# Peptides against a protein of PDB entry 4Z63, part 103

Target 1, 334 residues: chain A of PDB entry 4Z63
Amino acid sequence: LCLGMNDLTGNIPEDLFHLKRLNLLGIQENRLSGSLSREIRNLSSLVRLDVSWNLFSGEIPDVFDELPQLKFFLGQTNGFIGGIPKSLANSPSLNLLNLRNNSLSGRLMLNCTAMIALNSLDLGTNRFNGRLPENLPDCKRLKNVNLARNTFHGQVPESFKNFESLSYFSLSNSSLANISSALGILQHCKNLTTLVLTLNFHGEALPDDSSLHFEKLKVLVVANCRLTGSMPRWLSSSNELQLLDLSWNRLTGAIPSWIGDFKALFYLDLSNNSFTGEIPKSLTKLESLTSRNISVNEPSPDFPFFMKRNESARALQYNQIFGFPPTIELGHNN

## One batch from the design tools (peptide; made by RFdiffusion4, then SolubleMPNN)

Design b2_p15_5_s4 (from b2_p15_5, 8 letters changed)
Fold by OpenDDE base, seed 3:
Structure b2_p15_5_s4 (fold): chain B 334 residues (1-334), chain A 15 residues (1-15)
Amino acid sequence: as target 1 above (334 residues)
Amino acid sequence: FTLPRTEEPTNLMFR
């Protein structure tokens, strides 16, 4: 049943919960309000539940033990409060959980040993607090993780050295500290292709440790951290780099010539720093900017990217990194 | 009624 993208109001009719053979319920992009009914438990054949972009409130009902086939739960952009219900945090069937842009709070707790199928987790823009859950690496299939815009104070857990499944990771604006430790840990994530750390590490030094290596790194976004230092030499070994944003920092020194050696680099933002010297001529030789044919059909993060043209502008949402226009932004440097 | 806070876009990129 797909009823998305309407002006439906009120509650879900109770008779809908009699549809025991229903595999897909999509009621997204409406004005549905109130609590999400506990009677969703009656939808025992449900594989996909999409209640996103509504006015739902209250706690998410703890009924996911009665939904043994549920693979996809999308509840982004609602007014949900409380935590992740225990049955959801223990779901062995769940592949994707998206609860971005809610009012969920407390400590983030997932039973990763039980959540054997979880591959995508989007909990961005919530009110989770405390530390990052140390057991996330126990989610052996977890590839996509958005935890941006929460209050995860402290450092990236040491356990994340073992996060082998991690491919796409956003921790933007989560009050993280110690960028040196974070990068030192996350370099061990062999499948990490996308790393977003914007609005963390305020005023720290960007490490220039030549021992750091991100073999598969394609997207690095560490903007608006007020980071000091220079362009990090370790980044030159990330041969697959496609997108680099280090804008709105306090980085100094020259833009190194090796920045033009990235064959796949199509988006570069170094704006609003304190870089000096000449623009490297190697930037004019970037193959991705000169060749029309780099149709990179690569998997993108499940979480959206947002670009603002200025502080007052509405941010543009991009669902894929390839949606970004080929860009070199070097403005507002010395 | 807590209006869904407009997803303050995770401003990844500030221009």
Scores: peptide ipSAE 0.025, ipTM 0.676, DockQ to the pose 0.416
Fold by OpenDDE base, seed 2:
Structure b2_p15_5_s4 (fold): chain B 334 residues (1-334), chain A 15 residues (1-15)
Amino acid sequence: as target 1 above (334 residues)
Amino acid sequence: FTLPRTEEPTNLMFR
């Protein structure tokens, strides 16, 4: 049953929960309100539940043990409160959980040993607090992780050295500390292609340790951290780099010539730093900016990116990094 | 509950 993108109001009729053969319930992008009924447990054949972009409130019901076929739960952009229900945090069938832009709170706890199918987790823009869950690497299929805009005080857990499934990771604006430790840990994530660490590590030094290596890194975003130091030499070994944003830091020194050697680099923002010297001539030779034919069929994270076109503009949502216009921003380096 | 209409999501660019 697909009733998305309407002006439906009120609550879900209880009789809808008698549809025991229903595999897909999509009621997204409506004005549905109230609590998500516990009677959703009666939808025992449900594979996909999309209640996103509504006015739902209250706690998410703890009924996911009665939904053994549920692979996709989309609840983003609602007013849900409380924690992740125990049955949801233990779901062996769940592939994708999206609860972005809610009011979920408390410590984030997932039983990753039970969540054997979980590949995508979006919990961005919630009120989770405490530390990052150390057991996330036990989610052996977890590829996409958005935990941005929560309050995860402290450091990246040492256990994340073993996060082999991790490909796309956003921790933007999550009150993290110790960038040197974070990068030192995350470099061991051999499948990591996208790393977003914006609005963390306030006033720390960007490490220039030649021992750091991110072999498969395509997207690095570490903006607005007030980071000190220079362009890190270790980044020159990330030959697959496509997007680099180090804007709104306190980085100094010259822009190195090796930045023009990145064949796939189509987006570079080094604006609002304290870089000096000449613009490297190698930047004018970036193949990605001269040739339109970059076969951009690369895997993208499930979480959206956002870009403001200008300082006064609203952030535009980009579902794919490749939706970004080819850009070199070097402004405001005085 | 006023849904926060303006998610400042993972802004790559904080301009």
Scores: peptide ipSAE 0.031, ipTM 0.692, DockQ to the pose 0.371; fails the geometry check
Fold by OpenDDE base, seed 4:
Structure b2_p15_5_s4 (fold): chain B 334 residues (1-334), chain A 15 residues (1-15)
Amino acid sequence: as target 1 above (334 residues)
Amino acid sequence: FTLPRTEEPTNLMFR
């Protein structure tokens, strides 16, 4: 049943929960309000539940133990409060959980040993606090993780050295500290292709440790951290780099010539730093800027990227990094 | 282009 993208108001009719053979319920992009009924438990055949972009409030009902086939739960952009229900945090069937842009709070807890199918987690823009859950690497299929815009004080857990499934990771604006530790840990994530760390590590030094290596790194975004230091030499070994944003830091020194050796680099923002010297001539040789064929078929993170054209503009959402215009921004280096 | 400091509510298009 798909009822998305309407002006439906009120709550879900109770009789809808008698549809025991229902595999897909999509009621997204409406004005549905009140609590999400616990009677969703009666939808025992449910594979996909999309309640996103509504006015739902209250706690998410703890009934996911009665939904043994549920693979997809989309609840982003609602007014949900409380935590992740225990049955949801223990769901062995769940592949994707999206609860971004809610009012969920408390410590983030998932039973990753039970969540054997979880591959995508979006909990961005919530009120989670405390530390990052150390057991996230126990979610053996977890590839996509957005935890941006929460309040995860402290450091990236040491356990994340074992996060082999991790490919796309956003921790933007989550009050993290110790970038040296974070990068030192996350370099062990051999499948990591996308790393977003914007608005963390305020005023720290960007490590220039040549022992750091991100083998498959395609997207690195570490903007607006007030980071000190220079362009990190370790980044030159990330030969697959496609997008680099280090804007709004306090980086100094020259832009190194090796920045032009990245064959796939189509987006570079080094603006609002303190870089000096000449613009590397190698930037004019970026093959990706001359070829229209950025391979559209590369896997993208499930979480969106955002760009503003200017400071006063609304953020534009990009669901794929390839949606970014080819860009070189070197402005405001003083 | 500047990355926004604040994410707007977004529809994740699941492939």
Scores: peptide ipSAE 0.051, ipTM 0.743, DockQ to the pose 0.076; fails the geometry check
Fold by OpenDDE base, seed 5:
Structure b2_p15_5_s4 (fold): chain B 334 residues (1-334), chain A 15 residues (1-15)
Amino acid sequence: as target 1 above (334 residues)
Amino acid sequence: FTLPRTEEPTNLMFR
């Protein structure tokens, strides 16, 4: 049953929960309100539940033990409160959980040993607090993780050295500290291609440790951290780099010539720093900016990116990195 | 499609 993208109001009719053969319920992008009924438990054949972009409130019902076929739960952009229900946090069938832009709170706890199928987790823009869950690497299929805009005070857990499945990771604006430790840990994630750390590590030094290596890094976003230091030499070994944003920091020194050696680099933002010297001539030779035919059929994160052209501008949402125009931004340097 | 609500932005990149 697909009723998404309408102007439907009120609650889901209780009789809908009698549809025991229903595999897909999509009611996204409506004005549905009230609590999400516990009677969802009666939809025992449900594979996909999409209630996103509504006005639902209250706690998410603890009924996911009665949904043994549920693979996709999309509840982003609602008014849900409380935590992740125990049955949801233990779901062996769930592949994708998206609860971005709610009012979920407390400590984030997932039973990763039970969640054997979880590959995508989006909990961005919630009220989770405490520390990052140390057991996330036990989710052996977890590839996409967005935890942006929560209050995860502290450091990235040491256990994340073992996060082999991790490919796309966002911790943007989550009150994180110790960028040196974070990068030192996350470099061990051999499948990591996208790393977003914007609005963390306020006033720290960007490490220039030549021992750091991110072999498969394609996207690095560490904007608006007030970071000190220079362009990090370790980044020059990330030969697959496509997008680099280090804007709105306090980085100094010259822009190094090796920045033009990245064959796939199509988006560079170094604006609003304190870089000095000449613009590297190698930037004028970036193949990605001169050749029309970069067929970048590459995997992208499931979480959206948001770009602001200025602090007062509305953020533009991009669902794919390749939706960004080819850009070199070097403005507002000294 | 017109979204029924505004979403709080995540993963901000600045220009």
Scores: peptide ipSAE 0.029, ipTM 0.716, DockQ to the pose 0.748

Design b2_p15_6_s1 (from b2_p15_6, 6 letters changed)
Fold by OpenDDE base, seed 2:
Structure b2_p15_6_s1 (fold): chain B 334 residues (1-334), chain A 15 residues (1-15)
Amino acid sequence: as target 1 above (334 residues)
Amino acid sequence: SSSSWISTSELPERP
């Protein structure tokens, strides 16, 4: 049953939960309100539940043990409160969980040893607190993780050295500390292609340790951290780099010539720093900017990107990395 | 030049 993108109001009729053969319930992008009924438990054949972009409130019901076929739960942009229900945090069938932009709170707890199918997790823009869950690497298929805009005080856990499934990781605006430790740990994630760390590590030094190596790194965003230091030499070995944003820091020194050697680099923002010297001539030879052949077919993160252009304006949303225009921004340097 | 930076899910979306 697909009733998305209407102006439906009120509660879900209880009789809808009598549809025991229903595989897909999509009621997204409406004005549905009230609590999400516990009677969802009656939908024993449910594979996909989409209640996103509504006015739902209260706690998410703890009925997911009665939904053995549920692969997709989309509840982003609602008013849900409380934690992740225990049955949801233990679901062996769930592939994708999206609860972004809610009011969920408490410590984030997932039973990753039970969640054997989980590949995408978006919990961005919630009220989770405490530390990052040390057991996330036990989610052996977890590829896409957005935990942005929560309050995860402290450091990246040492256990994340073993996060082999991790490909796309966002921790933007999560009160993280110790960028040197974070990069030292995350370099061991052999499948890591996208790393977003914006609005963390306030006033720390960007490490220039030649022992750091990110072999498959395509997207690095570490903007608005007030980071000190220079362009890191270790980044020159990330030959697949496509997007680099280090804007709104306190980085100094010259822009190195190796920045123009990245064949796939189509987006570079080094604006609002303290870089000095000449613009490298190698930037004029970036193949990705001279040839229109950006491979649009590369896998992207499931979480949205936001570009904040003006303090007074709403951020522009980009659902894909290649949605960003080819860009070289070097403005507002010394 | 509009000063910009990239982030993820940091702004509340309107319901």
Scores: peptide ipSAE 0.389, ipTM 0.844, DockQ to the pose 0.566; fails the geometry check
Fold by OpenDDE base, seed 4:
Structure b2_p15_6_s1 (fold): chain B 334 residues (1-334), chain A 15 residues (1-15)
Amino acid sequence: as target 1 above (334 residues)
Amino acid sequence: SSSSWISTSELPERP
C-alpha cells in the first residue's frame, strides 16, 4: 500500500493493521500525526515500512519482534522521541534503518550481534548522547552509517579499527575530539570510501603522518573544523579520491602539486583557509574536469549531503556524490 | 567564491 506524497492528516486507521498480507506500507510525505500505533505488529508480512516525512510523535512502538520479514524501516523527518525500541535494536531481518531528523534521545544502543542483516543506518539529526557505540563493528554487514548532528562527544572508539564492513561514514557535527586518533583508527576500515567529519575537532591539528593510509577513500569532507596544519601528505596515496572538502579551516602552506594527480577528483574545496604560494599547474590537468565521462553509476552513501552557503540560507541537498558539480574552490586564502 | 562547506544533516530539516 503506497499513499505517499499526499496531504493525508490524522492517524493511520486501525483497520489498516488488519492487512496481514501487506508487504509494503508507504505513507511518507503526509501530515500524519499522533503516535505510531503498536498495532503495526499485526502486519506480520511487512517487508518495508515507510512513515517518513510526517508529524508522528511519541516513542516508536516495541513491536519489531512480531515483524520477522521487515527489511526496511524509514521513519526520517518525524517527531519520534525516546530510544530505539529493543525489538528494533535486535532485529535480525532489518537491512536498513533510517530514523534521521527525529528527536530520539539517550545512549545509542544496538544489538549488533543480533542485527546480522543491517547494512544501512541513518540516525543523523537526533538527540542521541554519550559516546559512539563501541559495538557498531559487530554489525558485520553495516556499510552505511550516518550519525551526524547528534549530541555525541569524545573520540572515535578503538573498536572501529575492526569495522571492515564500513564504506560510508558520516559523523558531521558530533562534537568529536582527537582527529589524529580518529584518522588513525578509521584508516583500518579497508572498505571506507566516504568519510565526512565536518564541524568536529575544533582547532586541532590535521595530522601529517605518512603512516596514515586510506586505500579506497573517494570522498573526504573535513570542513569547518578550524584545523591547523598543512595539506596532509598521506592523502596523496588515496588514488581514488573524487571529492575533497577541507574548506573553512586554518590550513597553511602551499597547495601541493600532487593534488592534480588524482585522476578521479572532480570536486575540490580548499576555500577559507590560509594557504599560500601558487596554484599548482597540475590542477589544470585534472582528467575528471577535462573528460565529461564521470561514471555516474558508482555506489553512493544512503545519507544526503548538504552544502551550506550562508548561515541564513537553506542548504542545498545532494543525494549522490555525483550530484555535486565539478568544482575547484580556492577562494578566501592568503 | 561562495563561502560554502559540505556536511551531512547540518541544518534542521523542517518538517
Scores: peptide ipSAE 0.389, ipTM 0.845, DockQ to the pose 0.554
Fold by OpenDDE base, seed 5:
Parts: C-alpha cells; sequence; structure tokens
Structure b2_p15_6_s1 (fold): chain B 334 residues (1-334), chain A 15 residues (1-15)
C-alpha cells in the first residue's frame, strides 16, 4: 500500500492494521499526526514501513519482535521522542533504519550481535547523548552510518578499528574531540570511502602523520572545524579521492602539487583558509575536469549531503556525491 | 565566489 506524497492528515485508520498480508506500507510525505500505533504489530508480513516526512509524535512502539520480516523502517523527519525500542534494537531482519531528523534522546544502544542484517543506519539530527556506541563494529554488515548532529561528546571509540563493514560514515556536528585519534582509528576501516567530520574538533590541529593511510577514501569532508596545520601529506596516498572539502579552517602553507595527481578528483574546496603560495599547475591537468566520462555508477551514501553557503542560507541538498558540480574553490585564502 | 561547506543533516528539516 503506497499513499506517500499526498496531503493526508490525522492518524492511520486502525482498520489498516488488520491487513496481515501487507508487505509494504508507504505513507511518507503527508501530514499524518499523533502516535504511531502499536497495532502495527498486527502487520506480521510487513517488509517495508515508510512513515517518513510526517508529523508523528510520541515514542516508537516496542513491537518489532512481532515484525519478523521487516527489512526497511523509514521514519525520518517526524517528531518521535524517547529511545530506539528494544525490539527494534534487536531486530535480526532489519536492513535499513532511518530515523534521521527526530527528537530521539538518551543513550544510543543497539544490540549489534542480534542485528545481523543491518546495512544502513541513519540517526542524524536527533538528541542522542553520551558516547558513540562502542559495539557498532559488531554490526557485521553495517556499511552506511550517519550519526551527525547528535550530542556525542568525546572521541571516536577504539573499537572502530574493527569496523570492517563501514563504507560511508558521517559524524558531522556531533561535538567530537581529538581528530588525531579519530583519523588514527578510522584509517583501519578498510572499506571506508566516505568520511564526513564537518563541525567537530574545534580549533584542533589537522594531523600531518605520514603513517596515516586511507586506501579507499573517495570523499573527505572536514569543513568548518577551525583546524590548524597544513595540507596533510598522508592524504596524497588516497589515490581514489573524488571530493575534498577542507573549507572554513585555519590551514596554512602551500597547496601541494600532488593535489593535481588525483585522477578522479572533481570537487575541491579549500576556501576560507590561510593557504599561501601559487596555485599548483597540476590542478589544470585534473582528468576528471577535462573528460566528460565521470563514472556516474559509483555507490553513494544513503544519507544526504548539505551545502551551506552562509549560516543564514537554506542548505542545498545533494542526494548523491556526483550531484555536486565539478568545482575548484580556492577563494578567501588570506 | 560563494564560500560554502559540505555537511550532513546540519539543519532540522522542517516537514
Amino acid sequence: as target 1 above (334 residues)
Amino acid sequence: SSSSWISTSELPERP
């Protein structure tokens, strides 16, 4: 049943929960309000539940033990409060959980040893507090993780050295500290291709440790951190780099010539730093900017990107990395 | 040149 993208109001009719053979319920992008009924437990054949972009409130019901086939739960952009229900945090069937942009709170806890199918987790823009859950690497299929804009004070857990499934990771604006430790840990994530750390590590030094290595890194975003230091030499070994945003920092020194050796680099933002010297001539030889053959078929994160031009401006949303125009921004380096 | 930065989920999306 697909009723998304309408102007539906009120709550879900209770009689809908009698549809025991229903596999897909999509009611996204409406004005549905009230609590999500616990009677969703009666939908024992449910594979996909999409209630995103509504006005739902209250706690998410703890009935996911009665939904043994549920693979997809999309509840982003609602008013949900409380925590992740225990039955949801223990779901062995769930592949994707998206609860981005809610009012969920408390300590984030998932039973990753039980969540054997979890591939994508988006909990960005909530009110989770405490520390990052140390057991996330136990989610052996977890590839996509957005935890941006939560209050995760402290450091990236040491256990994340073992996060072999991790490919796309965002911790943007989560009050994180110690960028040196974070990068030192995350370099062990062999499948990590996208790393977003914007609005963390305020005023720290960007490490220039030649021992750091991100073999498969395609997207690095560490913007608006007020980071000191220079262009990090370790980044030169990330031969697959496609997008680099280090804008709005306090980085100094020259832009190194190796920045033009990245064959796939199509988006470079080094603006609003204190870089000096000449623009490397190698930037004029970037193959990605001279050839029309950008391979559009690369996997992208499940979470959206946002480009902010000014603090007061509405951010532009980009659902795919290749949605960004080919860009070289070197402005405002004074 | 409009100086911008990239992030994820920085602003609450209003429905």
Scores: peptide ipSAE 0.399, ipTM 0.854, DockQ to the pose 0.577; fails the geometry check
Fold by OpenDDE base, seed 3:
Structure b2_p15_6_s1 (fold): chain B 334 residues (1-334), chain A 15 residues (1-15)
Amino acid sequence: as target 1 above (334 residues)
Amino acid sequence: SSSSWISTSELPERP
């Protein structure tokens, strides 16, 4: 049943929960309000539940043990409060959980040992606090993780050295500290292609450690951290780099010539730093900017990107990395 | 003029 993108108001009619053969319920992008009914437990055949972009409030009902076929739960952009229900945090069937842009709070806890099918997790823009869950690497299929805009004080857990399934990771604006430790840990994530760390590590030094290596890194975003240092030499070994945003830092020195050697680099933002010297001539030879055949069909993270101009303006949303226009931005340097 | 940066966090758009 697909009733998304309407002006539906009120709550879900109770009789809808009698549809025991229902595999897909999509009621997204409405004005549905109140609590999400516990009677959703009666939808025992449910595979996909999309209640996103509504006015739902209250706690998410703890009924997911009665939904053995549920693979997709989308509840982004609601007013949900409380924590992740225990049955949801233990769901063996769930592949994708998206609860981005809610008011969920407390310590983030998932039973990753039970969540054997979880491959995508979006909990960005919530009120989770405490530390990053050390057991996330136990979610052996977890590829996509957005935890942006929560309050995860401290450092990236050492256990994330073993996060082999991790491909797309966002921790933007999560009050993280110690960028050197974070990069030192995350370099061990052999499948990591996208790393977003914007609005963390306030005023720290960007490490220039030649021992750091991100073999498969395609997207690196570390913007608006007020980072000091220079362009990191270790990044030159990330031959698959497609997008680099280091804007709004305090980086100094020259832009190195190797930045133009990235064959796949189509988006570069180094603006609002303190770089000096000449623009590398190699940037004028970037193959991705000269060739029309950029493979647009590469896997992208499930979480959206946002281009923000200021803290008060509505950000432009980009659902795919290749949605960004080919860009070289070097403005507002010394 | 680059007055922008990339993030993965929404501004709390109240629904």
Scores: peptide ipSAE 0.368, ipTM 0.834, DockQ to the pose 0.512

